# Ledger of designs, part 40: peptides against a protein of PDB entry 3C66

Target 1, 189 residues: chain A of PDB entry 3C66
Amino acid sequence: KSWANLFEKNDFFFRYKFYLEITAYTRGSDEQHLKWSGLVESKVRLLVMKLEVLAGIKIAHPFTKPFESSYCCPTEDDYEMIQDKYGSHKTETALNALKLVTDENKEEESIKDAPKAYLSTMYIGLDFNIENKKEKVDIHIPCTEFVNLCRSFNEDYGDHKVFNLALRFVKGYDLPDEVFDENEKRPSK

## One batch from the design tools (peptide; aimed at target 1 F18 V137 T144 A166)

Design b2_p23_5 (made by RFdiffusion4)
Pose (drawn by RFdiffusion4):
Structure b2_p23_5 (pose): chain A 189 residues (1-189), chain P 23 residues (1-23)
Amino acid sequence: as target 1 above (189 residues)
Amino acid sequence: SGVTSVAHNFDELMEQMNFTPDD
């Protein structure tokens, strides 16, 4: 074999059938999002611990990098549809109605200056100890405990017209396009 | 301060925390 093989990109978004995504939103400024998403990202490892000790959870595998994007966001209505529609491949297409900030356009006049909404998503891939028969698996408490941990007593993130946090349980075939690069086809049926 | 804001549809999203995994 060769050195090129050792350094082959991982296949995180193909190896699991289930993913938990944690999303920090900011309809505000760049530094408002830096602090906010920074706080949330700092707590994600704790969710891994809370999840992984559970009977039923075989592994809770965090990816090493947040997925980031921002859109021009004029109206409150837009910020809300971003939260609604972002996270699933079935629905993320609706985001095309808004202008996405890219490598090419981040420097343009009508974009550099426009109010923006910011997203930061982390992925925890899940694998399961499948109990007995097909049964429901409840991981609600550790998810809400994680949410309650996303707080600061010296910084108010209470204005939801600005700051928001969301979690989604998303099957592999339904992951957002952003996680697969220009080479990779996405998982199927 | 000392609180966490969540998305308006957060309650609906949290329903996904109780699910049956596929084989």

Design b2_p23_5_s1 (made by RFdiffusion4, then SolubleMPNN; from b2_p23_5, 10 letters changed)
Fold by OpenDDE base, seed 5:
Structure b2_p23_5_s1 (fold): chain B 189 residues (1-189), chain A 23 residues (1-23)
Amino acid sequence: as target 1 above (189 residues)
Amino acid sequence: MGVTSVAKNFEELLKEFVFIPDE
């Protein structure tokens, strides 16, 4: 199978046992989020390159398009909760306490002018090299370098009340529901 | 080799970045 087949959704979220999620968070305007998430997205290839050269990683394949979502986020505590709970099927049900912004409801008066948290999430599928007989793989360094690269790009991105960035290692069976179509069954352990 | 992170709460998330691939 060529990597070209994985640039489309196809079986991307079924192909790997492990994924790295990269989520850009913005509690502010759409314009702020567009700039921030666009920057983060533009740097993902650099992270992929750093992951691919690790001896324990056989493949690091990015999914080409981000997943976009937004929530009504009236408080800073809500924003912290989103960052804590998002990105795992085990915890994402906690987000049901917040109002998800959709194309159907975005023009409602109670939602239109409400404070919002915007999320853009990119995925990297990971395949590991077991032949190296390494007991563990450590991706801490390349991930930290990536975060620092994004945060240091502009002084405005140092404002943690507005802009945040998280990386999460997730197993395929624990991917968020958003990556699957309604008719698709979640991978099992 | 330790890298200093400027990201909020990033150190907590990084705990999951050391793993056994066969799990």
Scores: peptide ipSAE 0.031, ipTM 0.595, DockQ to the pose 0.346
OpenDDE base, seeds 1, 2, 3, 4: peptide ipSAE 0.034, 0.029, 0.034, 0.029; ipTM 0.619, 0.558, 0.635, 0.618; seeds 1, 3, 4 fail the geometry check

Design b2_p23_5_s2 (made by RFdiffusion4, then SolubleMPNN; from b2_p23_5, 10 letters changed)
Fold by OpenDDE base, seed 5:
Structure b2_p23_5_s2 (fold): chain B 189 residues (1-189), chain A 23 residues (1-23)
Amino acid sequence: as target 1 above (189 residues)
Amino acid sequence: MGVTSVAKNFEELAKEFSFVPDE
């Protein structure tokens, strides 16, 4: 299959052993999140380009569609918990303590006007050049540049009480449940 | 070193990019 064929869901989350998750968080309005997540998403291709030129990386392949979720988030502690627990199958069960906003419940009076945390997550599949005998592949520079680029775009994005950005390295067997269909089984170790 | 060593390094680096307030 051509590289282009992997931009569809297909087997993207089964194709790679390793993934980089990029999550934009917003505790505020939907409008704030749309602007913030849209900015982050617009810069992902630049990060991919910077990763692909690293000698230790054979492939850095973005999944083209973001995953969207939102939770009722009444406290700052809840917002911290979301950022800590989201993005790993090992820890995501802790999010069950919060009310997930869905199309079915979003119009309920207790949810509609409640404080919310919004999440938009982009995924990059990673394949490495094992033969390069490199002890490590350092992605710190391109990742730092990416974060700085996003955070410095607007002064408002410096407010960590509202806007956050996380990058998480995850193995395929530890991907969040959201990336799999109900009939799909997660990869094994 | 194998992919495992690279993956471990990436995981450690990724934690630095999590802007989570300290508990």
Scores: peptide ipSAE 0.031, ipTM 0.585, DockQ to the pose 0.045
OpenDDE base, seeds 1, 2, 3, 4: peptide ipSAE 0.030, 0.030, 0.029, 0.026; ipTM 0.625, 0.605, 0.648, 0.595

Design b2_p23_5_s3 (made by RFdiffusion4, then SolubleMPNN; from b2_p23_5, 8 letters changed)
Fold by OpenDDE base, seed 1:
Structure b2_p23_5_s3 (fold): chain B 189 residues (1-189), chain A 23 residues (1-23)
Amino acid sequence: as target 1 above (189 residues)
Amino acid sequence: MGVTSVAKNFEELMKEFVFTPDE
């Protein structure tokens, strides 16, 4: 299917068995996050290109819309917890222990001045071309190169207390709830 | 030459990227 069809049909998160999640994390200002996430997003195309040329990958299609969220993040431990738990349906319920920042609550005194963790997540749908079940696909190198490219762009992005970048390989049934509309049922196993 | 990771806890953040799609 053409990339154009991916944007017309809201079935992107049902098309593939496997997805690569790319999440940019920022514990700092919204301005810091905008720059960091913008950089990461701008490089996703390069990762896609590197994935597409791998013999074991038939298709690598990016979903171009980022998913945005932010949490009150008073401690470094909270920030580590967010990075550990986010991006999987199995673990994302742990984030309920943190206050999600919304347009409705952002002006509350307890939230307005609180430290924030910002998240921007990009998704790549993957279709593999493996005939033999014994064959393995290794995407480690392209992914490593991508992370290094983003992290090395600016020295400030090397500060893991503020900026983080994670890649997660996720099965369709374990995608975060954020990718589905309220009327959509997540894929089954 | 193997790409050296610049990310903190890179192995944890990247996880394993060797996959058998049918598993």
Scores: peptide ipSAE 0.045, ipTM 0.608, DockQ to the pose 0.332
OpenDDE base, seeds 2, 3, 4, 5: peptide ipSAE 0.035, 0.030, 0.037, 0.033; ipTM 0.604, 0.627, 0.623, 0.613

Design b2_p23_5_s4 (made by RFdiffusion4, then SolubleMPNN; from b2_p23_5, 10 letters changed)
Fold by OpenDDE base, seed 4:
Structure b2_p23_5_s4 (fold): chain B 189 residues (1-189), chain A 23 residues (1-23)
Amino acid sequence: as target 1 above (189 residues)
Amino acid sequence: MGVTSVAKNFEELLKEFSFIPDE
């Protein structure tokens, strides 16, 4: 299968049983988020390379496009909630308590100048070796190295009140709604 | 090159993880 087919949105979120979500969070300015998320995104390839060499991982394929979202985030507790609930279909409904910033509402007075949490999420599709299906595949090391790499790039990125980075291992049926088009049916367990 | 651990507890960074790709 050509590399080109691997990056087509059309089947990426249906192709794998497992996904690694990489979300860069910023509670601050859009500019801060652009820098932070851009850095994280630039390092995803390194994570992929480290994942691919693990014996239990047959394939680690990144989705090339980040998913962008932002919420009005007036409190630190809200920021923690976003980080806790985002990235899983099971929990994402809790985010409905917050105001999602959209192109339609971004100019509203209550939203325009409100504190915001910005999210950029990258996805890596994971295919595991059948032989290792019930064996431990430890992705802890490469993930830790990745986080440390991103966080250590700039001293500012150590401020967890502003910048955060989370990795989530997610099954295809539990992917956030954002990855599917309106006409697409979520994968079934 | 010793990666200076700037990360919070990695367990906090991995919201959910499974080391066994079970069904």
Scores: peptide ipSAE 0.029, ipTM 0.593, DockQ to the pose 0.339
OpenDDE base, seeds 1, 2, 3, 5: peptide ipSAE 0.026, 0.024, 0.026, 0.030; ipTM 0.559, 0.568, 0.588, 0.599; seed 5 fails the geometry check

Design b2_p23_6 (made by RFdiffusion4)
Pose (drawn by RFdiffusion4):
Structure b2_p23_6 (pose): chain A 189 residues (1-189), chain P 23 residues (1-23)
Amino acid sequence: as target 1 above (189 residues)
Amino acid sequence: SSEDWSKLAFKKIDEFNNNLYFD
């Protein structure tokens, strides 16, 4: 074999059938999002610990990089549809109604200056100890405990017209396009 | 409330947690 093989990109978004995504939103400034998403991101490892000790959870595997994007966001209505529609491949298409900030357009006049909403998403891939028969698996408490941990006593993130946090349980075929690069076809049925 | 942001997270968790069934 060759050195090129050792350095082949990982296949994180294909190896698991289930993913937990944690999303920090900011309808505000660049630095408001830096602090906010920075706080949330600092707590994600704790969710891994809380999840992984559970009977039923075989592994809670965090990816190493947050997925980031921002949209021009004039109205409160837009910020809300972003939260609603972002995270699932079934629904992320509705985001095309808003202007996405890219490598090409980040420097343009009507974009550089426009108010923006910011997203930062981390993925925890899940695998399960399948109990007995087809049964429901409840991981609600560790998820809410994680949410309660996303706080600061010296920084108010209480204005939800600005700051928001969301979690989604998303099957592999339904992951957002952003996680698969130009090469990769997405998982199927 | 200093925790109004968390309402979205709780809502989203409730929405998906009711449908976690595994064969």

Design b2_p23_6_s1 (made by RFdiffusion4, then SolubleMPNN; from b2_p23_6, 15 letters changed)
Fold by OpenDDE base, seed 5:
Structure b2_p23_6_s1 (fold): chain B 189 residues (1-189), chain A 23 residues (1-23)
Amino acid sequence: as target 1 above (189 residues)
Amino acid sequence: SSTAYKELAYKSIKKDNEKLILE
């Protein structure tokens, strides 16, 4: 099968047992988020390259399209909650306590001028080399390097009240609902 | 059927407000 087919949604979220989620968070303006998420997205390819050279990783395949969402985020505690709960099917139901911003409601007066948290998430499908009998693959080094690279790009991105970045390792059955179409069944364990 | 990949153990690292959640 041509790798080209994996750049489309198709079966990308069913193909791998493991995924790395990279989420850029912004509690501020849409302009701030566009700059921050754009920077993070631009560096994902460097992370992929670093992952691919690890002996325990057979394949690191990025999904090319980011997933975008935003919530009304009136408090710092809400922003912390979003960062804690987002990215896992097990925990994402907690986000139902917040108002999701949609194309249908974004022009409502109560939403339009409300403080918002913006999220942009990139996915990397991971296939591990089983033959090496390694029980652990250390991806912390390349992931930490990636975070440092993004944060050090501009001093403004050092403001954790506004800009945040999270990397989450998830199993296919625990991917967020957003990656599946309504007619798709979530992968089983 | 979940492909029988050996589960790898990962550690969660918190660095300031950054999160590396590898569980």
Scores: peptide ipSAE 0.026, ipTM 0.659, DockQ to the pose 0.060
OpenDDE base, seeds 1, 2, 3, 4: peptide ipSAE 0.025, 0.026, 0.026, 0.028; ipTM 0.642, 0.625, 0.646, 0.644; seeds 1, 2, 4 fail the geometry check

Design b2_p23_6_s2 (made by RFdiffusion4, then SolubleMPNN; from b2_p23_6, 14 letters changed)
Fold by OpenDDE base, seed 5:
Parts: sequence; structure tokens; C-alpha cells
Structure b2_p23_6_s2 (fold): chain B 189 residues (1-189), chain A 23 residues (1-23)
Amino acid sequence: as target 1 above (189 residues)
Amino acid sequence: SSTAYKKLAYESIEKDNEKLIFE
């Protein structure tokens, strides 16, 4: 089967049992988010390379495009809630308490000038070596190195009130709804 | 290396969905 199919949305989120989600958060301007998320996205390939050399990882394949979303985020508590609840189907329903910014509503007066949290999420599909089932694969080291690389790039990215970065290990059946089309059924357990 | 990250969980392929690193 062509490697090209690995980078198509429809097959990618059904192909793997496990995914690593990399989310860049920004509570600030769209310009701030563009710079921050662009930096994070530019470094994902380095993380993939570090994951691929781990003995317990058979395959680490990045999805080629980020998922973008933004919410009205009037308080710091709302920003913490977004960071806690986003990235899992089990918890994402809590985000319904916030106003999602869409192309249809972004020009509304109540939304246009409101404080916003921006999210850009990259996905890596993971396949593990079955023979090593008894050996725990620790991806913490390469993930920590990745976070440090992104945060150390500019002093401004040290402001956790504005810029945040999270990595989440997720099973395919618990991927966020955003990765599936309306006609697609999420993977079963 | 920055230790400023929030470690919420130690990840494993045997675990459920976990937030590995949060800063």
C-alpha cells in the first residue's frame, strides 16, 4: 500500500492504535499564535526522528497538517480548563461551556474583540513492537527534549500565561471528534 | 534543559490516555 495513504486524513486516524498529540496553545493575538505554533510545527520532524530510533517504536508517522481551533477565553481559569480538557473524547465535552470561534461567528462584535485561546494540534501515529510488550517504551525523554527546544527558542515563549505546549498520549478510540468527518465512525476499543 | 514543564503523567503504552508534558 502506498506511503501516500498514510498522510491522508481518512486512513491516518484509523491506522494506528496509539497517537501522540502535540498542542500549541496561545492566549493572545493571532499573530502571537502564528509565530508560536509555526515554531512548534517546524520542530515536529525532529521529535519524529527521535521517536523512530527508540527500540520499542516500530513506526512514528506525523500527520502533515495541524488542526486549528480557537475559543473565547475571558479568564485564566478558562485557559487552564481548555488545556486540561482538550485532546481526549472523554473530556472534550467540557469545552462546550466556551464559545468556539468559527468563520461564521468571528466577525460578531462579542467575539471579534474578546480574549481568545488559539490551539494548533499535530498528530503522530505510533506503532509499537509486539515482541517488546514486556518492555515499557518511555517516550518521555524525547518529548521533554522537544518541549525544551521549543520553549528555549525565544524568551517570550517562557510566559505561561500566553504560550503553552502539551503532549498527550491518546488511544485511537479516544481521539477528539475534530479528527473525524461527520460520516466517519470513531474506532472501537 | 528547562524544568519548567508540568509533568502530569509518566507515559507508557500500557497506560490509558495521559498528558505527558504540559507547559
Scores: peptide ipSAE 0.032, ipTM 0.647, DockQ to the pose 0.128
OpenDDE base, seeds 1, 2, 3, 4: peptide ipSAE 0.025, 0.026, 0.031, 0.025; ipTM 0.588, 0.596, 0.658, 0.633; seeds 2, 3 fail the geometry check

Design b2_p23_6_s3 (made by RFdiffusion4, then SolubleMPNN; from b2_p23_6, 15 letters changed)
Fold by OpenDDE base, seed 5:
Structure b2_p23_6_s3 (fold): chain B 189 residues (1-189), chain A 23 residues (1-23)
Amino acid sequence: as target 1 above (189 residues)
Amino acid sequence: SSTAYKERAYKDIEKDNKNLILE
């Protein structure tokens, strides 16, 4: 099977049972988010390299393009809710309580100048060695090192009121709706 | 990275997924 197809979405979100989601959050300006998410995205390949050398991981394959979204986020509680609920099909319906910013509504007066939370999410497909199923594969160390690398790049990124970074381990059937086209059926359990 | 960054990084990971271990 051609590896090239995985980088163009195609069946990427159907190919693996497990995914690692890397989400950069910014409650601030679009410019702040561009810098923060750009930094995070630039370091993803380093994380992939660290994952690939783990004995329990057969494959760590990044999807090359980020998923972008933004919400009107008037309060810090809303920002915490976004970070808690985003990234899982089981919980993402809670985000419906917030106003999603779209190309169609971004120029509306009530949205244009409103406080916003920006999200950029990168995905890594994971395949584990079956022979080691009885052994726990701990990806915490490389993930922690990755977060430290991103946070330490600039002192400004230490402000959790503005900048956040989350890594979520997700099963294929629990991926967010955003990764599927309208005509695609979600993977079954 | 400073100890402070390590602590914050741990919190970031815990917030989204407390257990990044495949069982």
Scores: peptide ipSAE 0.026, ipTM 0.591, DockQ to the pose 0.297
OpenDDE base, seeds 1, 2, 3, 4: peptide ipSAE 0.026, 0.025, 0.022, 0.026; ipTM 0.620, 0.599, 0.575, 0.567; seeds 1, 2, 3, 4 fail the geometry check

Design b2_p23_6_s4 (made by RFdiffusion4, then SolubleMPNN; from b2_p23_6, 14 letters changed)
Fold by OpenDDE base, seed 4:
Structure b2_p23_6_s4 (fold): chain B 189 residues (1-189), chain A 23 residues (1-23)
Amino acid sequence: as target 1 above (189 residues)
Amino acid sequence: SSTAYKELAYKSIEEWNEKLILE
């Protein structure tokens, strides 16, 4: 299979047992989010490179398309809740308590001027060298370095009230619903 | 807190990595 086939949506989220989710959060303006998420997305390739050189990682393949969503986020607690619950099928139902901004509702007066949390999520499919179980695979180091790199790029990105970056290790069966088409069934356990 | 969550997420990654080694 060609390298290009690995980035087809229909196969990508079924191909790997494990995924690393990289989510850029912004509670602020869309402009702030565009800058922040754009920066994060631009650095994902560096993280991939760092992951690929780990002896225990056989494959680290990024999905090139970001997933974008936004919620009405009136409070800081709501923003924390979003960060806590997003990125896992097990917990994402808690987000139903918040108003998802859609193309259909974005012009509503109650939504248009409301404080928002913006989310942009990148995915990396991971395959591990399980044959050499003796090799410690510690993705924490490259992930931490990545977060530090992004946050240190601009002083403004150090403000956790506005800008956040989370990396979540997720199994394929626990991927958020957003990665699947309506007619697709999520991977089984 | 968002910070606590992030720390937890990183710990979870570490824990998973340790689990992977033991599997």
Scores: peptide ipSAE 0.026, ipTM 0.622, DockQ to the pose 0.253
OpenDDE base, seeds 1, 2, 3, 5: peptide ipSAE 0.024, 0.022, 0.021, 0.021; ipTM 0.559, 0.563, 0.580, 0.576; seeds 3, 5 fail the geometry check

Design b2_p23_7 (made by RFdiffusion4)
Pose (drawn by RFdiffusion4):
Structure b2_p23_7 (pose): chain A 189 residues (1-189), chain P 23 residues (1-23)
Amino acid sequence: as target 1 above (189 residues)
Amino acid sequence: EDEVNGFLQKKGDEISGSMSVTL
């Protein structure tokens, strides 16, 4: 074999059938999002610990990089549809109604200056100890405990017209396009 | 087929939704 093989990109978004995504939203400024998403990102490892000790959770595997994007966001209505529609491949298409900030257009006049909404998503891939028969697995408490941990006593993130946090349990075939690069086809049925 | 019923969101001081899966 060769050195090129050792350095082959990992296949995180193909190896698990289930993913937990944690999303920080900011309809505000660049630095408002830096602090906010920075706080949330700092707590994600704790969710891994809380989840992984559970009977039923075989592994809670965090990916090493947050997925980041921002859209021009004129109205409150837009910010809300972004939260609603972002996170699932079934629904992320509705985001095409808003202008996405890219490598090419981040420098343009009508974009550089426009108010923006910012997203930062982390993925925890899940695998399960399948109990007995087909049963419901409840991981609600560790998820809400994680949410309660996303706080600061010296910084108010209470204005939800600005700051928001969301979590989604998304099957592999339904992961957002952003996680698969130009090479990779997405998982199927 | 397996099922997922997982969406949870915090808005200000409010938390809404649930997190679960059927395997």

Design b2_p23_7_s1 (made by RFdiffusion4, then SolubleMPNN; from b2_p23_7, 9 letters changed)
Fold by OpenDDE base, seed 2:
Structure b2_p23_7_s1 (fold): chain B 189 residues (1-189), chain A 23 residues (1-23)
Amino acid sequence: as target 1 above (189 residues)
Amino acid sequence: EEEVDGRIKKKGDKITGSASLTL
C-alpha cells in the first residue's frame, strides 16, 4: 500500500499499537503559536528519520496533519494542567473544566480577549521489531535531540511560561478522542 | 509489563514514556 494510504486518518490510528505524540503548547498569541508549532512540525521528519534507524523500531510513520485545539487558559496552573492531562484518553476529561475555543465561540467577548493555550499535536505510528529479545528501545535520545533542536532555533522559545513541547508515548487504546471520528470505535486493549 | 518509564521533565518539556517494550 502506498505512503498515501497511510495518511488516511481512519486507518492510521488503528494501524499501530503504539504512537508518539508531539504536542507544541503556547500560552500566548496565535501568532506565537503559529511560529512555534510550525517550527516543531517542520522538524518532525527529522525525528522520524532518527526513530527509523533505531534497531528496535521497524516502522515510524508520521501522520502529517496536525491536530489543533485551544483553551481559555487564565492561569499558569491551568496551563500546567493542560500539559499534564492532554494526550491521553484516561486524563483528557480533565480538560472539560476549561473552555474549549471553537469557531462558534471564538468571537464571544469572554473568549476573544481571554488568555489562551494553543495546542498542535503531531502523531507518529510506531511498529517495533519484537524479536524474542527484551530490546529496550531508548526513544529518549532522539526525542531529547528533537526538543533541543526545536528550542535552540530561537531564544524566545526558552520561555517555558509561553512555549512548551511534549513528547508522549501512548498506546492506541489511550489515544485522545480527537483522533477518532464519531462513528469510529476506539481500539481495545 | 510494558514499563512506560519516566517522564523526563526537562525545564517544562515533557518526554513521557520509554518505549521499553518488554514483551
Scores: peptide ipSAE 0.089, ipTM 0.691, DockQ to the pose 0.403
OpenDDE base, seeds 1, 3, 4, 5: peptide ipSAE 0.087, 0.060, 0.041, 0.037; ipTM 0.697, 0.670, 0.673, 0.680; seed 5 fails the geometry check

Design b2_p23_7_s2 (made by RFdiffusion4, then SolubleMPNN; from b2_p23_7, 8 letters changed)
Fold by OpenDDE base, seed 4:
Structure b2_p23_7_s2 (fold): chain B 189 residues (1-189), chain A 23 residues (1-23)
Amino acid sequence: as target 1 above (189 residues)
Amino acid sequence: EEKVDGRLVKKGNEITGSMSLTL
């Protein structure tokens, strides 16, 4: 099957057992987020290349489009909560305590001038070479190098109160709801 | 049972977490 058939959204989030989520967080302006997320997105290909050469990884396939979301984020504690709870179906329900910014509500006075946390999430589908039922695959090194590469690009990205980067390794059944269409059934365990 | 241990967060100069799959 050609690589072209892998780019259909509907197959991508069902195709792999494992996904790497790369989320760029910004508590600041939309302009700050655009610069930060754009940088992170530009480096994802380098991470993919480093993952593909690991003996335990058979396939590292990036999804081509980021997922974008934003929340009203009044406090630093709210920003920490977003970073803690986002990216897992098990924990994302905690984000319902925050106001999701939508096209329908963004012009409301209570939202327009409110501090916001912006999120851009890139997904990499992972297939592993399983020779033996007790292999530990460690992707810490390439992921750490990726984070350092993104953060070292500009000194401003060192401010963790504004800019954050998280990588989450998840199973397909624990992907956020945002990756599935309303008519799609979440992968089973 | 496959166990995923995988969150990396960088706060300032500190990277916390682990990224591994136990098959």
Scores: peptide ipSAE 0.272, ipTM 0.850, DockQ to the pose 0.824
OpenDDE base, seeds 1, 2, 3, 5: peptide ipSAE 0.272, 0.264, 0.255, 0.264; ipTM 0.847, 0.844, 0.838, 0.844

Design b2_p23_7_s3 (made by RFdiffusion4, then SolubleMPNN; from b2_p23_7, 10 letters changed)
Fold by OpenDDE base, seed 5:
Structure b2_p23_7_s3 (fold): chain B 189 residues (1-189), chain A 23 residues (1-23)
Amino acid sequence: as target 1 above (189 residues)
Amino acid sequence: EEKVDGRIRRKGDEITGSASLTL
């Protein structure tokens, strides 16, 4: 299959056993989020390059499009909950306690003026060199360097009450529901 | 079964968590 087919949604989220999720969070305006997420997205290629040179990684392939979502987020505790629960199928059901903003409801008066948390999530498919007798592959260093790179780019991104960044390393069967179409079955364990 | 330790995030001024695969 050509490299072009790897960028199709339907093939990408079934192709790898493991994924790295990169989520930019903003509790503020849509304009603030656009700037923050755009910065994070612009740096993802640098993380990919750092992952590809690790001896345990065979391939690190970024998905080209971010996934966008937003929630009504009236409190700091709600914002912490979003960051804690998002990015895993096992935990994402806890977010049902919050109001998801949709195209259908965004103009409702109670939602329009409500404080919001915005999320932009990038995905990297990972394939590992299992045959190398390494019992453990560690990707902590390049991930930490990436977070530091993004948060230090501008002093405004130092405000963790507004701007946050998380990386989640997951198995394909534990990807969030957002990556699958309604007619697609989640990968089996 | 492979084990994934799988979260790194900013919490306050600190970066917390780890990300590793155990085979």
Scores: peptide ipSAE 0.505, ipTM 0.933, DockQ to the pose 0.740
OpenDDE base, seeds 1, 2, 3, 4: peptide ipSAE 0.503, 0.499, 0.488, 0.498; ipTM 0.934, 0.932, 0.930, 0.932

Design b2_p23_7_s4 (made by RFdiffusion4, then SolubleMPNN; from b2_p23_7, 8 letters changed)
Fold by OpenDDE base, seed 1:
Structure b2_p23_7_s4 (fold): chain B 189 residues (1-189), chain A 23 residues (1-23)
Amino acid sequence: as target 1 above (189 residues)
Amino acid sequence: EEKVDGKLKKKGNEITGSMSLTL
């Protein structure tokens, strides 16, 4: 059975206590972002395979589609702020200081020609083997290998002023608002 | 209470952060 058939959007973000977020950032053109995010997305399966073989991980399930967003990003400081604040419900409200680009506003003169930061975020739901008495599960190694794999694919992806990649390990109650529909109640602690 | 330590970012050639769950 294809993984695609197992995860209707409907309960994926409620099914796990823990999630790994993988965000590709681009401060540049839409074309640059499509190439970068497409590369990152193409490698997520390799990260899943590396996570699944860890003794502390019972299940690693990718969500099938990226979440896309873009912001007007006039400065490098704004770009660093996006990368710091995005991917957590606790911190995402800081992004309200930036103009979100939408299909409704993208043709406005003040937005059309403005520098933009593009974001593509992939999610992996994680279930852990609590019974194995491991007080600590470390996923740093496979995550580091994944970042290195993506960044080494093309020399252009070494430019951290344009291209960035971040991984965030979060609890389900701290997922960004983008993953929930307007009528969905956020998971409780 | 379970503690998540989980932010990994590459700055230049350095990967900074930790990625772990304490149960």
Scores: peptide ipSAE 0.270, ipTM 0.844, DockQ to the pose 0.742
OpenDDE base, seeds 2, 3, 4, 5: peptide ipSAE 0.254, 0.223, 0.247, 0.251; ipTM 0.836, 0.816, 0.833, 0.835

